# Peptides against a protein of PDB entry 4GXB: the designs that were tried, part 167

Target 1, 277 residues: chain A of PDB entry 4GXB
Amino acid sequence: VPTEEVSLEVLLSNGQKVLVNVLTSDQTEDVLEAVAAKLDLPDDLIGYFSLFLVREKEDGAFSFVRKLQEFELPYVSVTSLRSQEYKIVLRKSYWDSAYDDDVMENRVGLNLLYAQTVSDIERGWILVTKEQHRQLKSLQEKVSKKEFLRLAQTLRHYGYLRFDACVADFPEKDCPVVVSAGNSELSLQLRLPGQQLREGSFRVTRMRCWRVTSSVPLPSGSTSSPGRGRGEVRLELAFEYLMSKDRLQWVTITSPQAIMMSICLQSMVDELMVKKS

## One batch from the design tools (peptide; made by RFdiffusion4, then SolubleMPNN)

Design b2_p25_2_s1 (from b2_p25_2, 8 letters changed)
Fold by OpenDDE base, seed 3:
Structure b2_p25_2_s1 (fold): chain B 277 residues (1-277), chain A 25 residues (1-25)
Amino acid sequence: as target 1 above (277 residues)
Amino acid sequence: SLEEMLYEEAQRIGTVENPVFDSSF
C-alpha cells in the first residue's frame, strides 16, 4: 500500500470520535500515539490502552472483533473490511483495577476511564443494583469522576468485557450463554427457562490450555447456528479446565468472538505473568 | 474479508499452553 496521509477515526467507548491524521503505513502503536496526542494523554499512560477492531451495532453498541496487533496497520485493517460498521475503538487494556490508580492521576486518563465505565454500565457490562445505579447517577450528575470510578470498581464485572450472546457446551450442550472476560476469568452466564440466573466462573489459572478453531459447518438440516447463514465460518474457543482435583474437562464456546475471547485470555495471562515476575 | 481475517487469526492463535496454570486444587 502506498504511504499516504489519511484521516482515521478512532472511537472511545462512549462513541466519541477522535480524528487523527496518520499515514496508511502507520502501525498500531503509531496510531495509538496519534490518538494519545490528540487527546493530550501523556506518553507514560499510552501503554494502558489499546486499539480494538469492533463492529458497531445498530444501537451503537460495539461487538469486539479483536485487538489490533502491534505490527498491524490499523487504517488498512479497518478499511479492508469495506463496511462502515467496523470501527477502531480505544479502550483500556489492563484488567487489574489497581492500574486505574495510575491512569486516574492524569485528567485525560481519568476522563477516559470515566467515559468507558459510564458506557460499560449503560450497556450492562457492569452489573448494578437499583441502589447502586442511583448512587452512580448521583455521582454522574455531580461529575464526580473519581468517586464514580471508586464506586464502580466495587461493582460486579467491573473491568470485564462482555461478549454477544453465544453458545457453550457447559453446563449442557448447546446452552445459550453470555460470556464476559475479566478479573482473570471467563464468566459464563445463563438463564434457563424457569431458573435463576446462573454463572459459571472459569479462572484463567485453572485453564491448562485453550484453543481457537475455525470450521465451516457441513450443510446439516438441523444445526444452523443461530444467526449464521449456511457456510459461515464457525469459530470456537475451547479451554481445558481443572474442574476438580486431577480432573480436567474441555469447555467449548461457540462464538464469532472466539478470537477476541482468546485475546482476552492471553492478555489476562500476560498480566498475571507480569505480577509474578 | 472478515471471515478470512478471523480464519487467519484463529490459525495464528491455535492452541495455547497456559504458563500460569496452577494444577493445585
Scores: peptide ipSAE 0.665, ipTM 0.960, DockQ to the pose 0.687
Fold by OpenDDE base, seed 1:
Structure b2_p25_2_s1 (fold): chain B 277 residues (1-277), chain A 25 residues (1-25)
Amino acid sequence: as target 1 above (277 residues)
Amino acid sequence: SLEEMLYEEAQRIGTVENPVFDSSF
């Protein structure tokens, strides 16, 4: 692609549009800096955020496809998909809520975290009771952003990224699950026939390894999951998990977001490595 | 295409050994 000046749209988690003028040859960091400048986010806070490729669903929710890598050209990456449903989203890219303290010290950082948290609650990524929801709404009405975030930080799945409904082979084959990544774990919410909703926690520190695989479904396979067109690549995330003392077991998640899940795992591992140093 | 991108990315990731794996139970 020839180097040209273009207008690129970047969305916040709440769908707010940020338009930036960039070069088609600008890399991810260049675009991120342009977005930060447009928002008046200080340079020392840029590292707490990342750009993500997402698919915007009909209801306006985002299905995260992957994190944009440093060497990528965001304009090219998004436009090459030739579909308006694909967007670039700015989101915080750390897991430990302790880092919120650094970001919240700045007005723009505070606003970004607040907008993201409100959106995550509205989308059901953060789980709230009726009483907690009432308290949050009261704080929102008062526009008490810091207090809102402090309360939100105590909530179930605060800081988690929620994925679209998918399938796992645990605890049973072809089990429908909702996966969320956060707090150095994968949380699997599942409902087996005739059973109550259950949550399984898979801590990253108990994963010996993980892998992502891609396959083309065989034409004869009758188990076309509803909604997958003929010829779609099937993606799987498998991880080897320490279930008990000296007992490793493979768990496999079948999801179009398997790549994004693996990126989350790597990101959580990287953050844990930094804390150990 | 998206499918091609995802296929290539899956191949790039492959298998990852976890450096923070704790075998103690």
Scores: peptide ipSAE 0.663, ipTM 0.960, DockQ to the pose 0.730
Fold by OpenDDE base, seed 4:
Structure b2_p25_2_s1 (fold): chain B 277 residues (1-277), chain A 25 residues (1-25)
Amino acid sequence: as target 1 above (277 residues)
Amino acid sequence: SLEEMLYEEAQRIGTVENPVFDSSF
């Protein structure tokens, strides 16, 4: 692609559009810096955020496809998909809420975290009781962003990334699940027929390994998922999990977001390694 | 295409051994 100046749209978690002028040859960091400059985010806070490739759903929700890599050219990556539903999103890229303290000290950082958190609550990524919701709304009405975030930090699945409904082979084959990544775990929420909502927590520290696979279903292998057209790529995330003492078991998640799930796992591992060092 | 991108990314990731794996239960 020839080097040209272009206008690139980057979305915040709440759908706010940030337009930046960049070169088609600008790498992810260059674009991130341009976005930061446009938002007046200080340079020392840039590292707390990343750019993600997402698919915007009809309701405005985002289905995360993957994190943009350092060597990527965001303009090329998003435009090569030749669909307007694909967007670039700015989101915080750390897991430990302790890092919120650093970001919240800056007005722009505070606003970004606040907007993201509001959006995550509205989208049901963060789970709230009725009373908690009332308290959050009161704080939102008062525009008390710091207090809002402090309360939000105590909520279930704060800081998690929620994926689209998918399928796992745990606890049984072809089990519909909702996966969320955060707090150094994958949370699998499931509701079996006639049963209450259950959550399986898979801590990253109990995963010996994981893998992502891409396969094309064979015509004879009619996996009865009615919605997948013939020849559609099937992505799976499999991880080997320590279920009990000396008992490893493979768990497989079938999802178009398997890559993003793997990226989350790697990111959580990286953060844990930093804390250990 | 998206499918090509995802395929390539899946191949790139492959299998990851977890350095923070704790075998203690």
Scores: peptide ipSAE 0.665, ipTM 0.960, DockQ to the pose 0.687
Fold by OpenDDE base, seed 5:
Structure b2_p25_2_s1 (fold): chain B 277 residues (1-277), chain A 25 residues (1-25)
Amino acid sequence: as target 1 above (277 residues)
Amino acid sequence: SLEEMLYEEAQRIGTVENPVFDSSF
């Protein structure tokens, strides 16, 4: 692609548009720096955020496709998909809520975390009781961003990324599940007919390995991920999990977001390695 | 295409051995 100056749109979690002038040859970090400059985010806070490729749904919700890598050209990556539904989103890229303290010290960082958290609650990524919701709304009305975040940090699935409904082979074959990644785990929520909501927690420290596979289903096979047509690429995330002492079992998730799930796993592992170090 | 991108990414990721795996219970 020839090097040209272009206007690139980057979205915040709340759908706010940030327009930046960049070169088509600018890499992910260059674009991220441009976005930070546009927002007046200090350089020392840039590392707490990443750019993600997402598909925007009709209701404005985001389905995360993958994180943009350092060597990528964001303009090329998003435009090559040839669909306006694909967007670039800025989001925090750490898992430990302790890092919120660093980001919250800056007005812009505080605003970004606040906007993301409000959005995550509104989208049901963070789970709240009726009473908690009332408290959060009161704080939002008062525009008490710090207090809002402190309360939010105590909520179930704070800091998690929620995926679209998909299918797993756990606890049984072809089980519909909702997967969320956060707090060094994959949470699988499922509701079987006539049963209460169940949650399986898979800690990354008990995953020996994982793999992502891509295949084209045979014409005779109707077992595609929800929302995929016949003949579309089938993505799977499989991980080998230590279920009990000396007992490893493979768990397979069939999802168009299998790559994003794997990226989350790697990111959580990387953060844990930094802490050990 | 999206499918091509996803296929390439899947191939790139492949199988990952987890360095923070803890076999203890």
Scores: peptide ipSAE 0.663, ipTM 0.960, DockQ to the pose 0.691

Design b2_p25_2_s2 (from b2_p25_2, 9 letters changed)
Fold by OpenDDE base, seed 3:
Formats: structure tokens, C-alpha cells, sequence
Structure b2_p25_2_s2 (fold): chain B 277 residues (1-277), chain A 25 residues (1-25)
């Protein structure tokens, strides 16, 4: 692609649009720096955020496709998809809430975390009780961003990324599940017919390995899940999990977001490695 | 296409051995 100056739209978690002038040849870091400059985010805080490719749903929710890689050209990556539903989103890219302290010391960082957290609560990614919701609304009305975040940090699934409903082979074959990644785990929520909501927690430290596979379903008959068109690539994330002492079991998640799930696992592992150093 | 891109990425990721795996219960 010839190098040209273009306007690129980057969204915040709340859907706020940030327009940046970049070159078509600018890599992910160059675009991230341009976004930071536009927002007046200090250079030392840029590393706490990343750019993601997402699909915007009809209700305005974001389905995360993947993290943009360092060598990518964000303008080319998003425009090559030839669909307006695909967007680039800025989001925090660390998992440990302790890093919030570094980010919220800056006004712009505080605003970004606040906007993301409000959005995550509104979308049901962070789980809240009725009383907690009332407290959060009160703080939001007072525009007490720091206090809002401190309360939010105590909530279930704070900092998690929630995926679209998908299918797993655990605890049974073809179980509908909602997967969330955060706090060095994958949380699998499922509701079987006539049963209460169940949650399985899979800690990253108990995963011996994981793999991503892609397959093209054979045009043969029956078990296409109702939502996948014939001929679409089937993506799976499988991980080998230590269920008990000396007992490893494979768990497989079938999802179009299997790539993003793997990226989250790698990111959580990387963060844990940094903490051990 | 997005499908082709995701297919390539899946192949590139392959199998990952976890360096923070803890076998101790």
C-alpha cells in the first residue's frame, strides 16, 4: 500500500471516537502513540494500553476479535475487512488491578479507566449486586472517579474480558457457556436446562499447555451449530488442565474468539512471568 | 479475508507450553 496520510478512527470502551491523522504505513505502536497524543496521555502510560480489533454488534457491544500485533498496520488491518462493523478499540492491557494505581495518578489515565469500567458494568462484564449498583450510581452522579474505581476493583470479574456465548465440551459435550478471562483464569459460566448457573474457574497456573486449532467443517449433514454458516472456519481453544493430583484433562472451547482467548492466556502468562522476575 | 487471517493466526499459535504451570496441589 502506498504511504498516504489518512484519518483513522479509534474507539474508547464507551464508544467515544478518537480521530487521529496517521500514515497508512504506521505500525500499531505509531498509531497507539498518536492516540495517546490526541488524548494527552503521558508517554510513560502508553504501555498500559493496547489496540484491539473488534466487531461492533447491533446493540453497540464489542466482540473482541484479536489484539493488533506490533508489526501490523492498523489502517490496513481494519480497512481490509471491508465492513464498517469492525473497529479499533483502545483498552487497558494489564490484568493486575495494582497497576491501576500507576494509571489513575494521571487525569487522562483516570478518565480512561473510569470510562472502561463504567462500560464494563453497563455491559454486564463486571457482576454487581443491586446494592453495589446503587452505590456505583451514586458515585457516578457525584463524578467521584477515584472512589468509583476503588469500589469497582472489589467487584466480581473486575478487569475481566467477557466473550460471546460459545460451546465447550466441559462438563459435558456441547455445553453452552460464557467465557471470561481475567485474574489469571478463564471463567466458564454455564446454565444447563433446569439447573442453576454454574461457574468453573480454570487457573492459568494449572494449565500445562493450550492450543488453537482451525478446521473447515466437512459439508456433511447434522451437527452444525445453528449460528455457523456452512463452510466457515471452526476455531477451537483447547487446554490441558490439572483437575486433581496427577490428573490432567483436556478442555475444549469452540468459539470464533478462540484466537482472542489464546491472546488473553498468553498475556496473563506474560504478566505472571514479569511478577516472578 | 478475516477467516483466512484467523486461520493463519491459529496455525502460528499452534500449541503453547505454559512456563508458569504448577503441578503441585
Amino acid sequence: as target 1 above (277 residues)
Amino acid sequence: SLTEELYRLAQEIGTVENPVFDSSF
Scores: peptide ipSAE 0.633, ipTM 0.956, DockQ to the pose 0.722
Fold by OpenDDE base, seed 5:
Structure b2_p25_2_s2 (fold): chain B 277 residues (1-277), chain A 25 residues (1-25)
Amino acid sequence: as target 1 above (277 residues)
Amino acid sequence: SLTEELYRLAQEIGTVENPVFDSSF
């Protein structure tokens, strides 16, 4: 692609649009720096954020496809998909809430975390009780961003990334589940008809290994789920989990977001490695 | 295409051995 100056749209978690002028040849870090400059985010805080490729749903929710890699050209990566539903989103890219303290010390960092957290609550990624929701709304009305975040940090699934509903082979084959990644775990939530919500927590430290696989579904005759067009690739994330002492079991998640799930696992592992060194 | 991209990424990821795996209960 010839090097040209272009306008690139980057979205915040709340859907706010940030327009930046970049070169088509600018790599992910160059674009991230341009976004930071546009937002007046200090250079020392840029490393706490990343750019993600997402698919915007009809309701405005984001389905995370993958993290943009360092060597990628974000303008080319998003435009090559030839669909307006694909967007680039800026989001925090660390898991430990302790790093919020560094980011919150800056006004722009505080605003970014606040906007992300509000969005995550509104989208149901962060789980809140009725009382907590009332408290959060009160703080939001007062525009007390720091206090809002401090309360939010105590909430269930704070800092988690929630995926679209998918299928797992745990606890039984073909179980519909909602997967969330955060706090060095994958949370699998299962709600069967007439049953209470069940949650399986899979800590990263108990995963011996994981793999991503892709397959083309065989043209099986009858149950074409209406939304899967003929020839859609089936992606799976499988991990070998230590269920009990000396007992390993494979768990397989079938999801179009299997790549993003694996990126989350790697990112959580990387962060844990830094903490151990 | 996105499909081709995801296929490539899946192949690149392959199987990952976890360096922070803890076998202790």
Scores: peptide ipSAE 0.634, ipTM 0.956, DockQ to the pose 0.733
Fold by OpenDDE base, seed 4:
Structure b2_p25_2_s2 (fold): chain B 277 residues (1-277), chain A 25 residues (1-25)
Amino acid sequence: as target 1 above (277 residues)
Amino acid sequence: SLTEELYRLAQEIGTVENPVFDSSF
């Protein structure tokens, strides 16, 4: 691709558009720096954020496809998909809420965390009671961003990334689940007809290994889920989990977001390794 | 295509051994 100056749109979690002038040859870090400069985010806080490739849904929600890699050219990566539904999103890329303290010390960092948190609550990624929702709204009306975040940090699934509804083979084969990644775990939420919501927690420290696989669905006469066209690659995340003492079991999640799930696992592992060092 | 890209990434990831795995129960 010839090197040219282009305008690239990067979205915040709330859908706010940040336009940056970059070169088509600029790598992910170059684009991230350009976005930071546009927002007046200081250089020492850039490392707390990453760029993600997402698919924007009709309701404006984001389905995370993957994290942009360091060697990628974000302009090329997003435009090569030839669909306006694909966007680049800036989001915080750490898991431990303790790092919020560093980011919140800066006005721009505070605003970014606030916008992300508001969006995550509105999208149902962060789970709130009616009373908590009332309190959050009151704080939002007062524009008390720090207090809002402090309350949000106590909420269920704060800092989690929520995935689209998918299928797992746990607790039974072909179970519809909603997966969320955060707090060094994968949370699998299951609601069977007529049953109460069930949640399975899979801590990363009990995963011996994981793998991502891709397969072309064989035209097996069995009812492939009606929505997957004949030619769509089936992505799966499988992890070997320590279910009990000396008992390892493979759990497999079938999802178009299997790559993103694996990226989350790796990111959580990396953060845990840093904390142990 | 996105599909081809994801296929490639899946192949690149392969199987990851977890360095923070704790076998203690």
Scores: peptide ipSAE 0.634, ipTM 0.956, DockQ to the pose 0.702; fails the geometry check
Fold by OpenDDE base, seed 1:
Structure b2_p25_2_s2 (fold): chain B 277 residues (1-277), chain A 25 residues (1-25)
Amino acid sequence: as target 1 above (277 residues)
Amino acid sequence: SLTEELYRLAQEIGTVENPVFDSSF
């Protein structure tokens, strides 16, 4: 692609559009800086956010595809997909809520975290009781963003990224699950037929390793999932987990978001390594 | 295509050994 000045749309978590003028040759960091400048986000807070490639669903929800890599050209990456459903989204890229304190000190940072948190609650990524929801609404009506965030930080799955419904081989084969990544874990929510909702927590520190694999479904395999066209690649995330003392077991998640799940695992590991140093 | 891209990324990631793995239970 020739180097040209273009207008690029970047979305916030709430769907707010940020239009930036960039070069087609600008890398991810260049675009991120342009977005920060457009929002008046200070340079020292840029590192708390990242750009993600997402697919916008019909209901306006985002299915996270992957994090944009440092060497990528965001304009090229999104336009090469030749579909308007793919968007670039700005989101916070850390897991420890302690870092919220740094971001919240700035008006723009506070607004970004607030907008993201409101969106995460509205989308059901953060789990709230009826009473908690009432308290949050009251704070939202008062436009008390700091207090809203302080309350939200105490809620179940605050700061988690929620994935689309998928399938795992745990606790049983072909178990429908909803995976969420956050707080140095993968949370698997499952409802087996005739059973109550169950949640399994897989802490990153108990994962010896993980892998991502891709396979082409054989034509003869009646993959019962009606919606996958015959030509779609099956992606899996597998991790070897310490289930008990000296007992490792592989857990496999089948999801088109397996890449994004792996990125989350790596990101959580990286953050833990920084804290240990 | 996106599918081809994800396929390549999957191959690139492969197997990752976890440096923060704690074997203590």
Scores: peptide ipSAE 0.633, ipTM 0.955, DockQ to the pose 0.715

Design b2_p25_2_s3 (from b2_p25_2, 10 letters changed)
Fold by OpenDDE base, seed 5:
Structure b2_p25_2_s3 (fold): chain B 277 residues (1-277), chain A 25 residues (1-25)
Amino acid sequence: as target 1 above (277 residues)
Amino acid sequence: SLTERLYAEAQAIGTVENPVFDGSF
């Protein structure tokens, strides 16, 4: 692609559009800096955020595809997909809520975290009771952003990234599950017929390793999932988990977001490594 | 294409050994 000046749209979690003028040859960091400048986000807070490639669903929800890498050209990465469903989203890129303190000290940072958190609650990524929801709404009506965030930080799955419904081989083969990543774990939620909601918590510190695999399914004539075209790559994330003392077991998740899941795992590991140093 | 990129990325990831694996319960 020739180097040209273009207008690039970057979305916040709440769907707010940020238009930036960039070069087609600008790398991810260049675009991120442009977005930060547009938002008046200080340079020292840029590192707390990343750009993500997402697919916008019909209801406006985002399905995260992957994090944009440093060497990528965001304009090319999104436009090459030739679909308006794909968007670039700005989101915080850390897991430990302690880092919220740094971001919240700045008005723009506070607003970004607030908007993201409101969106995550509205989308059901953060789990709330009726009473908690009432409290949050009250704070939202008062526009008490700091207090809102402090309450939100105590909520279940605060800071998690929720994935689209998919399939896992745990606790049994072909189980429908909802996976969420956060707090140094993968949470697998499932509801089997006639059973209560169950959650499997898989802590990163108990994962010996993980892998992503891809396969091209042969046309079997039965499209089990609406929207998957024939010949679409099947992605799986498998991790070897310490289930009990000296007992490792592989758990496999079949999902189009397997790569994004692996990125989350690596990101959580990286953050833990920083804490250990 | 997205499919090609995802395939390539999956291949690039491969198997990752976890440095924070500690076996603790």
Scores: peptide ipSAE 0.539, ipTM 0.926, DockQ to the pose 0.725
Fold by OpenDDE base, seed 2:
Structure b2_p25_2_s3 (fold): chain B 277 residues (1-277), chain A 25 residues (1-25)
Amino acid sequence: as target 1 above (277 residues)
Amino acid sequence: SLTERLYAEAQAIGTVENPVFDGSF
């Protein structure tokens, strides 16, 4: 792609559009810096955020495809898909809520966290009780962003990334699940027929390893999952988990977001490694 | 295509050994 100046749209979690002028050859960090500058986010806070490739769903929710890598050219990455449903989103990229304190010290950082948190609650990524919801709404009406965030930090799945409904082989084969990543875990929520909602928590510290696999379904298999176009790659995330003392078991998640899940795992691991150093 | 990119990325990730695996409960 020839180097040209272009206008690139980057979305915040709430769908707010940030237009930046960049070069087609600008890498992810360059674009991120441009977005930060546009928002007046200090340079020292840039590292708390990342750019993500997402697919915007009909309801306006974002299906995270992957984090844009450092070597990528965001303009090329998104435009090459030739679909308006794909967007670039700015989102915080750390997991420990303690880092919120650093970000919240800045007005722009505070606003970004607030907007993201509001959006995550609205989208059901953060789970709230009716009473908590009332409290949050009250704080939102008062525009008490810091207090809102402090309350939100106590909520279930605060800071988690929620994935689209998918399938896992745990606890049973072909179980429909909703996976969320956060707090150094993968949360698998499932509802088996006639049963209550169950959640399995898989802590990264109990994952010996994980893998992402891609396979092309053979044409012969009539089980075209409704909606998968012919020839779509099947992605799976598998992790080997310590279920009990000296008992490792593989858990496999079949999801188009398997790559994003693995990115989350790596990111959580990296953050834990930093804390251990 | 996105599919091709995802395929390539999946292949690149492969199997990752977890350095924070500690075997604790």
Scores: peptide ipSAE 0.539, ipTM 0.926, DockQ to the pose 0.741
Fold by OpenDDE base, seed 3:
Structure b2_p25_2_s3 (fold): chain B 277 residues (1-277), chain A 25 residues (1-25)
Amino acid sequence: as target 1 above (277 residues)
Amino acid sequence: SLTERLYAEAQAIGTVENPVFDGSF
């Protein structure tokens, strides 16, 4: 692609649009810096955020496709898809809520975390009781952003990324699940027929390894998953998990977001490694 | 295409050994 100046739209978690003028040849970090400058986010806080490729659903929710890599050209990456459904989103890219303290010290950082958290609650990514929701709404009405975040930090799945409904082979074959990544775990929520809602928590420290695989289903045969078109790539994330003492078991998740899930796993592992160093 | 890119990325990831696995239960 020839180098030219273009206008690029980057969304916040709440759908707020940030328009930046960049070169088509600008890499991910260049675009991120342009967004930060537009928002007046300090340079020392840029590292707490990343750019993500997402698909915007009809209800306005975001399905995360992947994190934009350093070598990528965000303008090319998003426009090459030739669909208005795909967007670039700015979101915090750390897992430990302790890092919120650094970000919240700045007005712009505070606003970004607040907007993201409000959106995550509205989308049901953060789980709240009726009473907690009332308290949060009261704080929101008062525009008490710091207090809002402090309360939100105590809530279930704060800081998690929620994925689209998918399928796993645990606890049973072809089990419908909702996967969320955060707090150094994958949370699998499922409801089996006639049973209560169940949650499986898979801590990264108990994962010996993981893998992403891709396959092309055959047009005819038992390998075609319902709802997939002919020739669509089937992605799976599998991890070997310590289920009990000296007992490892593979768990496989079939999802178009398997790559994004693996990115989350790697990111959580990286953060844990930094903390241990 | 997105499909081709995702396919290639999945192939590139392969199997990842987890350095924070400690075997404790």
Scores: peptide ipSAE 0.535, ipTM 0.925, DockQ to the pose 0.740
Fold by OpenDDE base, seed 1:
Structure b2_p25_2_s3 (fold): chain B 277 residues (1-277), chain A 25 residues (1-25)
Amino acid sequence: as target 1 above (277 residues)
Amino acid sequence: SLTERLYAEAQAIGTVENPVFDGSF
């Protein structure tokens, strides 16, 4: 792609558009810096955020495809897909809520976390009771962003990334699940026929290893998933998990977001490694 | 295509050994 000056749209979690003028040859960090400058986010807070490639659903929700890597050219990465449903999104890129304290000290950082948190609650990524929802609404009406975040930090799945409904082989084969990544774990929510909602927590510290694999479904296989076009690659994330003392078991998640899940795992591992150092 | 890129990326990831695995239950 020839080097040209272009206008690139970057979305916040709430769908707010940030337009930046960049070069087609600008790498991810260059674009991130441009977005930060446009938002008046200080340089020392840039590292708390990342750019993600997402697919915008019909309802306006974002399906995270992957994190943009350092060597990537965001303009090329998004435009090469030749579909307007793909967007670039700015989101916080750490897991420990303790880092919120650093970001919240700045007005722009506070606003970004607030907007993201409101969006995550509205999308059902953060789980709230009726009473908690009332409290959050009251704080939102008062525009008390710090207090809102402090309450939100106590909520179930705060700081988690929620994935699209997919399939896992645990606890049974072909179980429909909703996966969320956060707090150094993968949470698998499932509802089996005639059963109540169950949640499986898979802590990263109990994963010996993980892998991402791809396969081409055979034409004769009635993959009854309504939305998969003929010839789509099936992605799987598998991890070997310590289920009990001295008992390792493979768990496999079949999802188009398997790569994004693996990125989350690596990111959580990296953060834990930094804390141990 | 996106599918091809994701396929290639999946292959590149392969198997990741987890350094924070401590074997404790």
Scores: peptide ipSAE 0.537, ipTM 0.925, DockQ to the pose 0.717

